# Ledger of designs, part 32: peptides against a protein of PDB entry 6FBK

Target 1, 90 residues: chain A of PDB entry 6FBK
Amino acid sequence: EDTGVRVELAEEDHGRKSTIALRLWVEDPKKLKGKPKDNGAIEFTFDLEKETPDEVAQEMIESGFFHESDVKIVAKSIRDRVALIQWRRE

## One batch from the design tools (peptide; aimed at target 1 E43 E51 E62)

Design b2_p29_4_s4 (made by RFdiffusion4, then SolubleMPNN; from b2_p29_4, 8 letters changed)
Fold by OpenDDE base, seed 4:
Structure b2_p29_4_s4 (fold): chain B 90 residues (1-90), chain A 29 residues (1-29)
Amino acid sequence: as target 1 above (90 residues)
Amino acid sequence: VKKVFNVTRADGSRYKVLVYEDGSVEVVE
């Protein structure tokens, strides 16, 4: 499903580490209930073994990037990309 | 620091958000 939020690898993934570098940005703001304060990109590391999309999404809410009502949309965007990356590692 | 978010605004300017274990947040320009 198209969440309107894009998540991509910020660095090449050689499948050697449990951490990956991600870049997230809003592609279609109409898909969100709230309006993000910034119209840019967010880069961050994601630990495939220790972190969850829901936890990271919540941290983004706490950071003020998104409205609380969009936490599940953001989490889904991260989850979907992480799933694809994990699939490619197989 | 628990988490670091590196932000690039549409105008190209950047800032960093630090999330701490206690849930507090710090913005660094």
Scores: peptide ipSAE 0.787, ipTM 0.953, DockQ to the pose 0.917
OpenDDE base, seeds 1, 2, 3, 5: peptide ipSAE 0.786, 0.787, 0.786, 0.787; ipTM 0.953, 0.953, 0.953, 0.953

Design b2_p29_5_s1 (made by RFdiffusion4, then SolubleMPNN; its pose is not in this set)
Fold by OpenDDE base, seed 3:
Structure b2_p29_5_s1 (fold): chain B 90 residues (1-90), chain A 29 residues (1-29)
Amino acid sequence: as target 1 above (90 residues)
Amino acid sequence: MVIDLREEMRERLRRRREERERRLEELLR
């Protein structure tokens, strides 16, 4: 399902480290809460062993990047990309 | 430009906690 939130690798994954760089952007700018400093993609690190998509999504909501109603969409988008990365590492 | 979401999130959360604590302290005085 197209959630309107896109998450991709911001770097080449060699499968050696648990921390990866992810790039996130929203297709609908109305889903971004507040004025993003830039209309560009947002990059962040994600630890495949220590962090969960739900926790990261909640942090984004609490930080005011997204509306509370979109937390599940954001979490799902991160989860789906993380799952793909993990599957490719196996 | 690509921004570091994690750094921005940490800074926002810190500010929000500091403001909440300050408001609670003011209400308790």
Scores: peptide ipSAE 0.203, ipTM 0.662, DockQ to the pose 0.310
OpenDDE base, seeds 1, 2, 4, 5: peptide ipSAE 0.136, 0.159, 0.165, 0.118; ipTM 0.557, 0.613, 0.617, 0.546

Design b2_p29_5_s3 (made by RFdiffusion4, then SolubleMPNN; its pose is not in this set)
Fold by OpenDDE base, seed 2:
Structure b2_p29_5_s3 (fold): chain B 90 residues (1-90), chain A 29 residues (1-29)
Amino acid sequence: as target 1 above (90 residues)
Amino acid sequence: MVIDLREEMREKLEEKRKKKEELEKKLKE
């Protein structure tokens, strides 16, 4: 499904750390609030053991990077990428 | 090296929390 939100690895994952670096951007610049760094993408670390996509998405909303109505698509995009990363680690 | 915006996010959240607490304090007076 095309959510208009993309999440990818911001660094190469060697499967050694529980923490990974992710990059998130949106196709529609109107969906991205504020002034994100580096070409309108948000780069952040995600702890596979301590954090959840929903919690991270909520923090992004509360920080003002996205509208509250987009929290689920942001969370889904993160979740889908994280799931793929975890699958590759197995 | 990846620029991690999590710290900026946390700072913004703390600022919002402080403003909320100040407003709540004023409302209780």
Scores: peptide ipSAE 0.157, ipTM 0.634, DockQ to the pose 0.210
OpenDDE base, seeds 1, 3, 4, 5: peptide ipSAE 0.154, 0.147, 0.147, 0.156; ipTM 0.643, 0.623, 0.627, 0.638

Design b2_p29_5_s4 (made by RFdiffusion4, then SolubleMPNN; its pose is not in this set)
Fold by OpenDDE base, seed 2:
Structure b2_p29_5_s4 (fold): chain B 90 residues (1-90), chain A 29 residues (1-29)
Amino acid sequence: as target 1 above (90 residues)
Amino acid sequence: MVIDLREEMRKKLEERRKKEEEERKKEEE
């Protein structure tokens, strides 16, 4: 599914830390709420042990980065990337 | 831009509280 939301590693993953740096960007700038600096890309830390994609996506909505209707696609995009990172660590 | 979601959430909650307090002061004048 092309959600128009992409999540990638913002740094090289050496598999040693539970915390990773992620970069999220939206292909359609209309889906970004507020003043996204840096062409609509946001960088954040994600703890693979303590945080869930759904909680982080909800915090982004509450912070006003996205619309409430986009919570599920943001959460899915984070989840898909996190799952790929975890799979590569095994 | 690196964001701290917890800091941004805290800032937004504080801005809401300040706005609500300012509205209450205007209703009491």
Scores: peptide ipSAE 0.157, ipTM 0.572, DockQ to the pose 0.094
OpenDDE base, seeds 1, 3, 4, 5: peptide ipSAE 0.155, 0.157, 0.151, 0.155; ipTM 0.555, 0.550, 0.545, 0.573

Design b2_p29_6_s1 (made by RFdiffusion4, then SolubleMPNN; its pose is not in this set)
Fold by OpenDDE base, seed 3:
Structure b2_p29_6_s1 (fold): chain B 90 residues (1-90), chain A 29 residues (1-29)
Amino acid sequence: as target 1 above (90 residues)
Amino acid sequence: MEEERERKEREERRRRRLERLLEQRRRLE
């Protein structure tokens, strides 16, 4: 699905630690509150064992990046990337 | 005891992430 949100690794994944660094950017500027200046990329860490995409998405809403209505789209984008990373580790 | 520790660790992760997100958010304003 084209969520209009992209999530990528911000570092090389050696598959040895549960925590990864990610970057998220929005292709549809209407979904991001405010005026992105620093290329619009949001940097965050994600613990593959202890955290969920929904929790991180909710925190992004609380920080004011997105509307509450977009929380599931953001969570899905993170989930899809995390699933791909986990698949490549096996 | 373990459940309380896990809850505190989750709250600390949440706070640290929120602080970093808010810092990045301020750069958009």
Scores: peptide ipSAE 0.617, ipTM 0.891, DockQ to the pose 0.654
OpenDDE base, seeds 1, 2, 4, 5: peptide ipSAE 0.616, 0.616, 0.616, 0.613; ipTM 0.890, 0.890, 0.890, 0.891

Design b2_p29_6_s2 (made by RFdiffusion4, then SolubleMPNN; its pose is not in this set)
Fold by OpenDDE base, seed 4:
Structure b2_p29_6_s2 (fold): chain B 90 residues (1-90), chain A 29 residues (1-29)
Amino acid sequence: as target 1 above (90 residues)
Amino acid sequence: DEEEEEREEREERRKKRLEELKRQREALE
């Protein structure tokens, strides 16, 4: 499913640590809350062992990036990328 | 207590992420 949200590795993954650097950006500007001057990517760390996509998505809403109604699509985008990363590590 | 430690670690991670995210959000304004 196309969420309109892209998530990619912000660094090369060597599979050595549980934390990874991710980059998230929105392809549809309407999903960003407010009127940002730039359409830059959001960078964040994610602990593959201790954190969940839902938690991070909620924190992005609390930070003012997204509307509450978009929490699930943001979480899904993160989840899908995290799953791919985990599968590549196997 | 393991449950207390896990809760504290979670709160610290959340706080750190929120600070990082807020910094980036402010840069967009």
Scores: peptide ipSAE 0.652, ipTM 0.910, DockQ to the pose 0.747
OpenDDE base, seeds 1, 2, 3, 5: peptide ipSAE 0.649, 0.651, 0.652, 0.649; ipTM 0.911, 0.910, 0.910, 0.910

Design b2_p29_6_s3 (made by RFdiffusion4, then SolubleMPNN; its pose is not in this set)
Fold by OpenDDE base, seed 3:
Structure b2_p29_6_s3 (fold): chain B 90 residues (1-90), chain A 29 residues (1-29)
Amino acid sequence: as target 1 above (90 residues)
Amino acid sequence: SEREREEEERKRRREERLRRLKEQRRRLE
């Protein structure tokens, strides 16, 4: 599914750490609150063992990036990328 | 307790992430 949100690794994954660095950007500018003047890339870490896409997405909303209605879209984008990373580690 | 440690770790991660996210948000404005 095309969520309009892209999530990629911000570092090379050697499969050694449970924490990874990610970047998220929105292809639809309407999903970002305010007037972004930069590339709109959001940098964040994710612990593959201790964190969930839902809680990270919620924190992005609380920080003012997204509307509450987009929490599940953001969470799904993170989840899909995390699943791919975990798959490649096998 | 183990539960208390996990809750405090979660709280610390949340606070740190929110701080970093808010800093990034301000730079986009």
Scores: peptide ipSAE 0.675, ipTM 0.916, DockQ to the pose 0.717
OpenDDE base, seeds 1, 2, 4, 5: peptide ipSAE 0.674, 0.674, 0.668, 0.672; ipTM 0.915, 0.915, 0.914, 0.916

Design b2_p29_6_s4 (made by RFdiffusion4, then SolubleMPNN; its pose is not in this set)
Fold by OpenDDE base, seed 5:
Structure b2_p29_6_s4 (fold): chain B 90 residues (1-90), chain A 29 residues (1-29)
Amino acid sequence: as target 1 above (90 residues)
Amino acid sequence: MEEEREKEERERRRKERLEELKKQRKELE
């Protein structure tokens, strides 16, 4: 599913650490809460061993980037990218 | 206890991420 939310690596992944830097941006501006002055790019770290996409997505809601109704879309976008990163590490 | 350390570490990570996210959100406004 195209969520309208893109997540990519913000750093080169050498597969050596559990923590990765990610960048998220919104292709559908209706999903960004408020009036952003850019494309809605968000940079964040994610621990592949300790954290979950749902927790991080909820933190993004709490920080005011998204509406509560979009939490699962954000979580899915993070999850899909994380899964891809993990698959490429194998 | 290991569980208590893991909880404290989780709470720290959450707090740090929220601060970073809120900072970025403020910069976008």
Scores: peptide ipSAE 0.615, ipTM 0.888, DockQ to the pose 0.705
OpenDDE base, seeds 1, 2, 3, 4: peptide ipSAE 0.609, 0.608, 0.609, 0.608; ipTM 0.886, 0.885, 0.885, 0.885

Design b2_p29_7 (made by RFdiffusion4)
Pose (drawn by RFdiffusion4):
Structure b2_p29_7 (pose): chain A 83 residues (1-30, 38-90), chain P 29 residues (1-29)
Amino acid sequence: EDTGVRVELAEEDHGRKSTIALRLWVEDPKDNGAIEFTFDLEKETPDEVAQEMIESGFFHESDVKIVAKSIRDRVALIQWRRE
Amino acid sequence: SSTRTFKVYDKEGNLLREITYDREKARER
């Protein structure tokens, strides 16, 4: 399926960086803006950041697993492109 | 880190607001 939540890199991926900057926004919901944040790959969890975005007023409380996966896919996509 | 910063931009790239999230304060609730 599709999530409709787009999560992309914010800064050029340099490799061997334990923290990456990401940008998240929504195009299909099935603040209406972009959300930039940092993510620690070896420590932080997509579900943790998703909850923070919940407790910060971006999405509904039960919409956490959806946003957590969208971040997770980007983290996965960055590491697969990191071989 | 104990804190996180969310930077929120509109569709034109203008900064709307910044949100500083405190993880220690959230855990205390």

Design b2_p29_7_s1 (made by RFdiffusion4, then SolubleMPNN; from b2_p29_7, 18 letters changed)
Fold by OpenDDE base, seed 4:
Structure b2_p29_7_s1 (fold): chain B 90 residues (1-90), chain A 29 residues (1-29)
Amino acid sequence: as target 1 above (90 residues)
Amino acid sequence: SKTKVFRVFNERGELVREVVVDREALAKK
């Protein structure tokens, strides 16, 4: 499913740490609450052992990045990328 | 972690904002 939210590694993953650096951006400006020009990308760390896509997505909503209605879309985008990263590590 | 940091970049790739989420405070809601 094309969520319109893109998530990628912000740094090369050597598979050594439980934390990864992610970069998130949206292609649809309607999914951003702030000015698109000022919100080109969001970078954050993600702990593969301690954090969940749903909780991080909710924190982004609380921070005002996205509309409440898009929390599941954001969470899915993070989850899908994390799953791919985990698969690549195996 | 007690806090979560989100670094915001503009379309030019410049850091324009850093958002810190206080997870302990948020958990109380």
Scores: peptide ipSAE 0.706, ipTM 0.912, DockQ to the pose 0.862
OpenDDE base, seeds 1, 2, 3, 5: peptide ipSAE 0.704, 0.705, 0.705, 0.702; ipTM 0.910, 0.911, 0.911, 0.908

Design b2_p29_7_s2 (made by RFdiffusion4, then SolubleMPNN; from b2_p29_7, 15 letters changed)
Fold by OpenDDE base, seed 2:
Structure b2_p29_7_s2 (fold): chain B 90 residues (1-90), chain A 29 residues (1-29)
Amino acid sequence: as target 1 above (90 residues)
Amino acid sequence: RTTKVFRVYDAEGNLVREVVFDREARKAK
């Protein structure tokens, strides 16, 4: 499912760390219910062992980046990328 | 870690700000 939100690695992943750097940005704003606060990318680390897409997405919402109604779509975008990264590590 | 840092870039890739989310503060509420 195309969320309209793109998430990519902000660094090369060699599969050595439990923490990865991610970059997230809105590719299709029409997919979101609210208007994103920013037009560019948001860069952040993600701990594959300790953090969850839902919690990080919620923190983004509470930080004002996205409307609360878009928490699930943001979380899904992160989850999908994280899953892909984890699969590539195997 | 009690904080989450988000680096915000503009459409051109320039760093415009950093947002620090305080998890400890949220927990306290």
Scores: peptide ipSAE 0.758, ipTM 0.943, DockQ to the pose 0.912
OpenDDE base, seeds 1, 3, 4, 5: peptide ipSAE 0.728, 0.729, 0.729, 0.729; ipTM 0.924, 0.925, 0.925, 0.926

Design b2_p29_7_s4 (made by RFdiffusion4, then SolubleMPNN; from b2_p29_7, 17 letters changed)
Fold by OpenDDE base, seed 5:
Structure b2_p29_7_s4 (fold): chain B 90 residues (1-90), chain A 29 residues (1-29)
Amino acid sequence: as target 1 above (90 residues)
Amino acid sequence: RKTKVFKVYDENGNLVKEVVFDKEARKKK
């Protein structure tokens, strides 16, 4: 499913650490219920062992980046990318 | 960690701000 939100690695993943750097941005704002405050990319670290896409998405909402109604869309975009990264590590 | 840093870039890829989310403060609030 196309969430309209894109998440990519912000740095090369060598598969050596549990923390990865991600970059997230909106490709199709029409997919979101709210309008994001920023129009550019957001970079952040993600701990594969300690953090979850849902919690990080919620933190982004509480930080004012997205509307609360879009938390699941944001979380899914993060989850999908994390899954791909983990699969590539195998 | 107890804090989360979000680096915000503009459409041209320039860093415009960093937002720090305090997880510990959230728990206490």
Scores: peptide ipSAE 0.744, ipTM 0.941, DockQ to the pose 0.918
OpenDDE base, seeds 1, 2, 3, 4: peptide ipSAE 0.743, 0.743, 0.742, 0.742; ipTM 0.941, 0.941, 0.941, 0.941

Design b2_p29_8_s1 (made by RFdiffusion4, then SolubleMPNN; its pose is not in this set)
Fold by OpenDDE base, seed 3:
Structure b2_p29_8_s1 (fold): chain B 90 residues (1-90), chain A 29 residues (1-29)
Amino acid sequence: as target 1 above (90 residues)
Amino acid sequence: PVINFDKIREERRKKRKEEEEKERKELEE
């Protein structure tokens, strides 16, 4: 499902580290229940072994980047990208 | 614009730990 939130690698993944650099931004705000404060990109590191998309999404909401009702949408966007990255590492 | 979220997360984690420690100390008094 297209979440309207896009997540991409912020750097090339060589498959050597347990962490990846990600960039997240709203591509289609109509798919969000809330209105994001900024249309900019959020860059962050994601630990493939220790972190979960839900936890990161929750932190973003608590930081005021998204409305609380959009936590699952944001989390899914991260999850979907992480899954693709992990698949490419195999 | 690009926002470095790692810095934000780090600051929030520090703040939360400080608040938890403060609350614990207040309960021990």
Scores: peptide ipSAE 0.517, ipTM 0.851, DockQ to the pose 0.914
OpenDDE base, seeds 1, 2, 4, 5: peptide ipSAE 0.514, 0.499, 0.490, 0.517; ipTM 0.850, 0.831, 0.820, 0.851

Design b2_p29_8_s2 (made by RFdiffusion4, then SolubleMPNN; its pose is not in this set)
Fold by OpenDDE base, seed 2:
Structure b2_p29_8_s2 (fold): chain B 90 residues (1-90), chain A 29 residues (1-29)
Amino acid sequence: as target 1 above (90 residues)
Amino acid sequence: PVIDFDKIREKRREEREREEKRREEEELK
């Protein structure tokens, strides 16, 4: 499903680290219940062993990047990308 | 623009740790 939020690798993944660099941005703001504060890309590291998409999404909301009603949309976007990256590592 | 979210996360973590430390110091007094 198109969440309206796009997540991609910010750096090339060599499959060696438990962490990955991700870039997240709003592709279609109409898919979100709230208005995103910024139209810029959000870059962050994600620990594949320690972090969850829901926790990271919650941190983004608490930082004011997204509305609280969109936590699951943001989390899903991260989760889906992480799943693809994990699949590619295998 | 590109936002470095790790920098934001780090600052928020430090802020929470400072608040917890102040609470513990107040409970011990």
Scores: peptide ipSAE 0.548, ipTM 0.870, DockQ to the pose 0.914
OpenDDE base, seeds 1, 3, 4, 5: peptide ipSAE 0.518, 0.546, 0.543, 0.519; ipTM 0.838, 0.868, 0.866, 0.840

Design b2_p29_8_s4 (made by RFdiffusion4, then SolubleMPNN; its pose is not in this set)
Fold by OpenDDE base, seed 3:
Structure b2_p29_8_s4 (fold): chain B 90 residues (1-90), chain A 29 residues (1-29)
Amino acid sequence: as target 1 above (90 residues)
Amino acid sequence: MIIDFDKIRKEREEKKKKEEEEEKKLKEE
Protein backbone atom coordinates (compact mmCIF):
# COMPACT_ATOMS: atom_id res chain seq x y z
CA GLU B 1 0.00 0.00 0.00
CA ASP B 2 1.24 3.47 -0.89
CA THR B 3 1.50 4.88 2.62
CA GLY B 4 2.67 8.20 1.19
CA VAL B 5 5.81 7.82 3.34
CA ARG B 6 9.04 6.78 1.64
CA VAL B 7 12.15 5.41 3.29
CA GLU B 8 15.41 4.81 1.45
CA LEU B 9 19.11 4.41 2.19
CA ALA B 10 20.80 7.78 2.62
CA GLU B 11 24.14 6.07 1.89
CA GLU B 12 25.27 2.88 0.20
CA ASP B 13 24.96 -0.15 2.49
CA HIS B 14 28.03 -2.37 2.37
CA GLY B 15 26.61 -4.72 5.03
CA ARG B 16 29.57 -4.04 7.36
CA LYS B 17 27.89 -2.01 10.09
CA SER B 18 25.04 -2.75 12.46
CA THR B 19 23.83 0.77 11.64
CA ILE B 20 22.35 2.14 8.42
CA ALA B 21 21.69 5.69 7.26
CA LEU B 22 18.07 6.22 6.25
CA ARG B 23 16.19 9.01 4.55
CA LEU B 24 12.47 9.43 5.11
CA TRP B 25 10.09 11.78 3.33
CA VAL B 26 6.39 12.12 2.69
CA GLU B 27 4.85 12.31 -0.76
CA ASP B 28 1.60 13.73 0.60
CA PRO B 29 2.21 17.16 2.19
CA LYS B 30 -0.98 16.65 4.22
CA LYS B 31 0.88 14.09 6.35
CA LEU B 32 3.53 16.60 7.42
CA LYS B 33 2.90 18.64 10.49
CA GLY B 34 3.90 22.06 9.24
CA LYS B 35 3.91 24.22 6.16
CA PRO B 36 4.16 22.49 2.76
CA LYS B 37 7.34 24.58 2.38
CA ASP B 38 8.97 22.41 5.05
CA ASN B 39 8.95 19.54 2.54
CA GLY B 40 12.21 18.05 3.76
CA ALA B 41 13.68 14.61 3.93
CA ILE B 42 14.42 13.37 7.45
CA GLU B 43 17.81 11.68 7.67
CA PHE B 44 18.71 9.42 10.59
CA THR B 45 20.87 6.51 11.64
CA PHE B 46 19.09 3.27 12.46
CA ASP B 47 20.77 0.61 14.60
CA LEU B 48 19.66 -2.78 13.30
CA GLU B 49 20.53 -4.44 16.62
CA LYS B 50 19.18 -1.93 19.14
CA GLU B 51 16.42 0.17 17.60
CA THR B 52 12.87 -0.57 16.54
CA PRO B 53 10.88 1.15 13.78
CA ASP B 54 8.10 1.85 16.29
CA GLU B 55 10.44 3.67 18.69
CA VAL B 56 11.95 5.80 15.91
CA ALA B 57 8.49 6.59 14.54
CA GLN B 58 7.32 7.61 18.03
CA GLU B 59 10.33 9.92 18.38
CA MET B 60 9.44 11.54 15.05
CA ILE B 61 5.86 12.08 16.23
CA GLU B 62 7.07 13.57 19.50
CA SER B 63 9.38 15.84 17.49
CA GLY B 64 6.30 17.15 15.65
CA PHE B 65 7.05 15.80 12.16
CA PHE B 66 3.86 13.74 11.93
CA HIS B 67 0.45 13.36 13.54
CA GLU B 68 0.06 10.72 16.24
CA SER B 69 -2.44 8.98 13.98
CA ASP B 70 0.34 8.41 11.43
CA VAL B 71 2.82 6.71 13.82
CA LYS B 72 1.86 3.25 12.55
CA ILE B 73 2.30 4.32 8.92
CA VAL B 74 5.73 5.82 9.65
CA ALA B 75 6.78 2.77 11.68
CA LYS B 76 5.62 0.43 8.91
CA SER B 77 7.51 2.40 6.26
CA ILE B 78 10.72 2.20 8.31
CA ARG B 79 10.14 -1.48 9.11
CA ASP B 80 9.51 -2.42 5.48
CA ARG B 81 12.69 -0.67 4.35
CA VAL B 82 14.79 -2.14 7.18
CA ALA B 83 13.47 -5.63 6.40
CA LEU B 84 14.38 -5.16 2.73
CA ILE B 85 17.90 -3.99 3.66
CA GLN B 86 18.37 -6.94 6.03
CA TRP B 87 17.15 -9.33 3.33
CA ARG B 88 19.69 -7.88 0.87
CA ARG B 89 22.49 -8.47 3.41
CA GLU B 90 21.75 -12.24 3.44
CA MET A 1 15.70 20.63 2.80
CA ILE A 2 17.28 17.77 4.75
CA ILE A 3 16.57 17.46 8.45
CA ASP A 4 19.23 15.81 10.58
CA PHE A 5 17.07 13.76 12.91
CA ASP A 6 20.07 12.30 14.74
CA LYS A 7 20.83 15.80 15.98
CA ILE A 8 17.23 16.23 17.14
CA ARG A 9 17.29 12.83 18.87
CA LYS A 10 20.53 13.68 20.64
CA GLU A 11 19.15 17.02 21.82
CA ARG A 12 15.99 15.30 23.09
CA GLU A 13 17.98 12.59 24.89
CA GLU A 14 20.22 15.22 26.49
CA LYS A 15 17.11 17.17 27.56
CA LYS A 16 15.42 14.05 29.01
CA LYS A 17 18.64 13.14 30.82
CA LYS A 18 18.89 16.63 32.33
CA GLU A 19 15.24 16.58 33.39
CA GLU A 20 15.75 13.12 34.95
CA GLU A 21 18.89 14.29 36.75
CA GLU A 22 17.05 17.38 38.03
CA GLU A 23 14.06 15.28 39.15
CA LYS A 24 16.46 12.86 40.87
CA LYS A 25 18.20 15.73 42.68
CA LEU A 26 14.84 17.13 43.80
CA LYS A 27 13.87 13.70 45.19
CA GLU A 28 17.18 13.33 47.04
CA GLU A 29 16.67 16.71 48.80
Scores: peptide ipSAE 0.513, ipTM 0.835, DockQ to the pose 0.927
OpenDDE base, seeds 1, 2, 4, 5: peptide ipSAE 0.509, 0.511, 0.511, 0.509; ipTM 0.831, 0.835, 0.835, 0.831

## One batch from the design tools (peptide; aimed at target 1 E43 S63)

Design b2_p30_1_s2 (made by RFdiffusion4, then SolubleMPNN; its pose is not in this set)
Fold by OpenDDE base, seed 4:
Structure b2_p30_1_s2 (fold): chain B 90 residues (1-90), chain A 30 residues (1-30)
Amino acid sequence: as target 1 above (90 residues)
Amino acid sequence: MIINLEEAKEKVKKKKEEEEEKRREEEEEK
């Protein structure tokens, strides 16, 4: 399902670290809280062992990037990418 | 434009600290 939120690796994953650098951007400007920032991507680190997609999505809302109503969409997009990265590491 | 989440978290934290400091100053003036 196209959530209008895309998450990708910000760096090449060598599978050596529990932390990965991710980049999230919104394809639908309606999902961004506030003025659409032209070509705005959010870069963040994700710890595959300690963090959850829901926690990171909540932090993005607290930072003012998304509305609270979009937390599940953001979390799903992170989860789907993280799951794919984990699958490639196995 | 690339926005770092860590920098954004720090800005939110600083704003909360500044708002809390301002509330303490307003309570000390009463």
Scores: peptide ipSAE 0.381, ipTM 0.756, DockQ to the pose 0.834
OpenDDE base, seeds 1, 2, 3, 5: peptide ipSAE 0.378, 0.380, 0.380, 0.380; ipTM 0.751, 0.755, 0.755, 0.752

Design b2_p30_1_s3 (made by RFdiffusion4, then SolubleMPNN; its pose is not in this set)
Fold by OpenDDE base, seed 5:
Structure b2_p30_1_s3 (fold): chain B 90 residues (1-90), chain A 30 residues (1-30)
Amino acid sequence: as target 1 above (90 residues)
Amino acid sequence: PVYNLEERRREVEERRRREREEEERRRREE
């Protein structure tokens, strides 16, 4: 499903590290109440073993990037991308 | 623009630390 949030790899994934570099931005602002005011991308590392998409999404809200009402949309977008990356590593 | 979440995490953590230290100080002055 199109969440209006795009998540991509910020670096090449060689499948060797438990951490990946990701970049997130709003692709469709109509689907989100909260977004970076200047349509900036958010770069972050994600630990495939220790972190959850919900935790990272919550931290983005606490950092003021999104409204609390958008946490599930942001988390889903991260989750969907992480799942694809994990699948490609298998 | 590109924002770094780890930088923002540190800024939030530093703010929360200062807020706790100020709250503890206020509780000692009461």
Scores: peptide ipSAE 0.395, ipTM 0.735, DockQ to the pose 0.742
OpenDDE base, seeds 1, 2, 3, 4: peptide ipSAE 0.386, 0.390, 0.385, 0.393; ipTM 0.732, 0.731, 0.727, 0.730

Design b2_p30_2_s1 (made by RFdiffusion4, then SolubleMPNN; its pose is not in this set)
Fold by OpenDDE base, seed 2:
Structure b2_p30_2_s1 (fold): chain B 90 residues (1-90), chain A 30 residues (1-30)
Amino acid sequence: as target 1 above (90 residues)
Amino acid sequence: MEEEERLKRLEEEEKRRRKERLEKKFKVIR
């Protein structure tokens, strides 16, 4: 499912840390709130043990990166990437 | 009135602290 939001590793995952660096960007500029529609990415650390995709997506909305209506799309994009990273660690 | 103003100030401080935390958490790359 193309969410129009892409999430990738911002660093090489060695599978040794509970934290990962992620990079998130919007492929559809209509999903960005309040910042110029430039191909900017958001880089952040995600704690696989302490954080949830829904909480981080809500934090991104509060930061003004997305509309509240896009929270589930952002959360899904993070969740799907995190699930792939976890699967690759097994 | 004083209690409501105190609660409002505390809420504004919490919102500010949260905002500052989120600004540090998310790095915009251009």
Scores: peptide ipSAE 0.586, ipTM 0.872, DockQ to the pose 0.760
OpenDDE base, seeds 1, 3, 4, 5: peptide ipSAE 0.581, 0.585, 0.582, 0.583; ipTM 0.866, 0.873, 0.869, 0.869

Design b2_p30_2_s3 (made by RFdiffusion4, then SolubleMPNN; its pose is not in this set)
Fold by OpenDDE base, seed 2:
Structure b2_p30_2_s3 (fold): chain B 90 residues (1-90), chain A 30 residues (1-30)
Amino acid sequence: as target 1 above (90 residues)
Amino acid sequence: DEEEEELRRREEEEKKRREERLKEKFKVIR
């Protein structure tokens, strides 16, 4: 599903760390219910062992990057990317 | 009143600490 939110690695993944650097940005704002305050990319570290996409998405909303109604869209975008990264590590 | 005010102060301090942590966690790239 095209969420309109893109998540990519912000660094090369060597598959050795439990943490990864991610970059997230809006590709299609029409897919979001809210209007993002910024059209820039958000870079952050994601801990594959300790964090969940839902928690990080909620943190982004609290930070004012997204509307609360878009939490599931943002979380899904993170989840989908994380799943691909984990698959590539196998 | 005093216990409720103390609780509210602790919640405000926790909220502020969370907001600071989140500002450090997420870097905006333009």
Scores: peptide ipSAE 0.625, ipTM 0.909, DockQ to the pose 0.827
OpenDDE base, seeds 1, 3, 4, 5: peptide ipSAE 0.576, 0.576, 0.576, 0.575; ipTM 0.860, 0.863, 0.860, 0.860

Design b2_p30_2_s4 (made by RFdiffusion4, then SolubleMPNN; its pose is not in this set)
Fold by OpenDDE base, seed 2:
Structure b2_p30_2_s4 (fold): chain B 90 residues (1-90), chain A 30 residues (1-30)
Amino acid sequence: as target 1 above (90 residues)
Amino acid sequence: KEEEEKKKEEEEKKKEEKEEKLKKKFKVIK
């Protein structure tokens, strides 16, 4: 499902580190219940071993990037990208 | 009152510290 939130690698993944650099931005704001205040991209590191998409999505909400009702949408976007990255590493 | 005030101040400090950590974690690119 199209979440309206896009997540991509912010750097080339060499598959060597447990951490990856991600870039997240809103592609379709109509898919979100909240109105994102910023149309910029959010860059962050994601630890594949220690972090979960749900925790990171919650942190983004606490940072004011998204509405609390959109936590699952944001988390899904991160999860889906992380799953693709993990699949590519295999 | 004093214990409740200290608890509120500690909670506010924890929120501020968390907010600062989150600001460092997420970089906005325009």
Scores: peptide ipSAE 0.591, ipTM 0.898, DockQ to the pose 0.897
OpenDDE base, seeds 1, 3, 4, 5: peptide ipSAE 0.589, 0.539, 0.542, 0.542; ipTM 0.897, 0.850, 0.851, 0.851

Design b2_p30_3 (made by RFdiffusion4)
Pose (drawn by RFdiffusion4):
Structure b2_p30_3 (pose): chain A 83 residues (1-30, 38-90), chain P 30 residues (1-30)
Amino acid sequence: EDTGVRVELAEEDHGRKSTIALRLWVEDPKDNGAIEFTFDLEKETPDEVAQEMIESGFFHESDVKIVAKSIRDRVALIQWRRE
Amino acid sequence: EEEEEEKKEELLEKEEELAEKFEKFREEKE
């Protein structure tokens, strides 16, 4: 399927960087803006950041697993491109 | 494609404010 939540890199992916800057926004919901944040690959969880975005007023409380996966896919996509 | 790029640029206009809001939340949580 599709999530409709786009998560992309914010800064050029340099590799061997334990923290990465990401940008998240929504195009299909099936603040209406971009959300920039940092993510620690070896420590932080996509579900943890998703809940913070919940407790910060971006999405509904039960919409956490959906946003957590969208971030997770980007983290996965960055590491697969990192071989 | 051009309509999508325009819509993305409109979303990025709020990026700084939304980033500061989220950073402040993390700082309060710490």

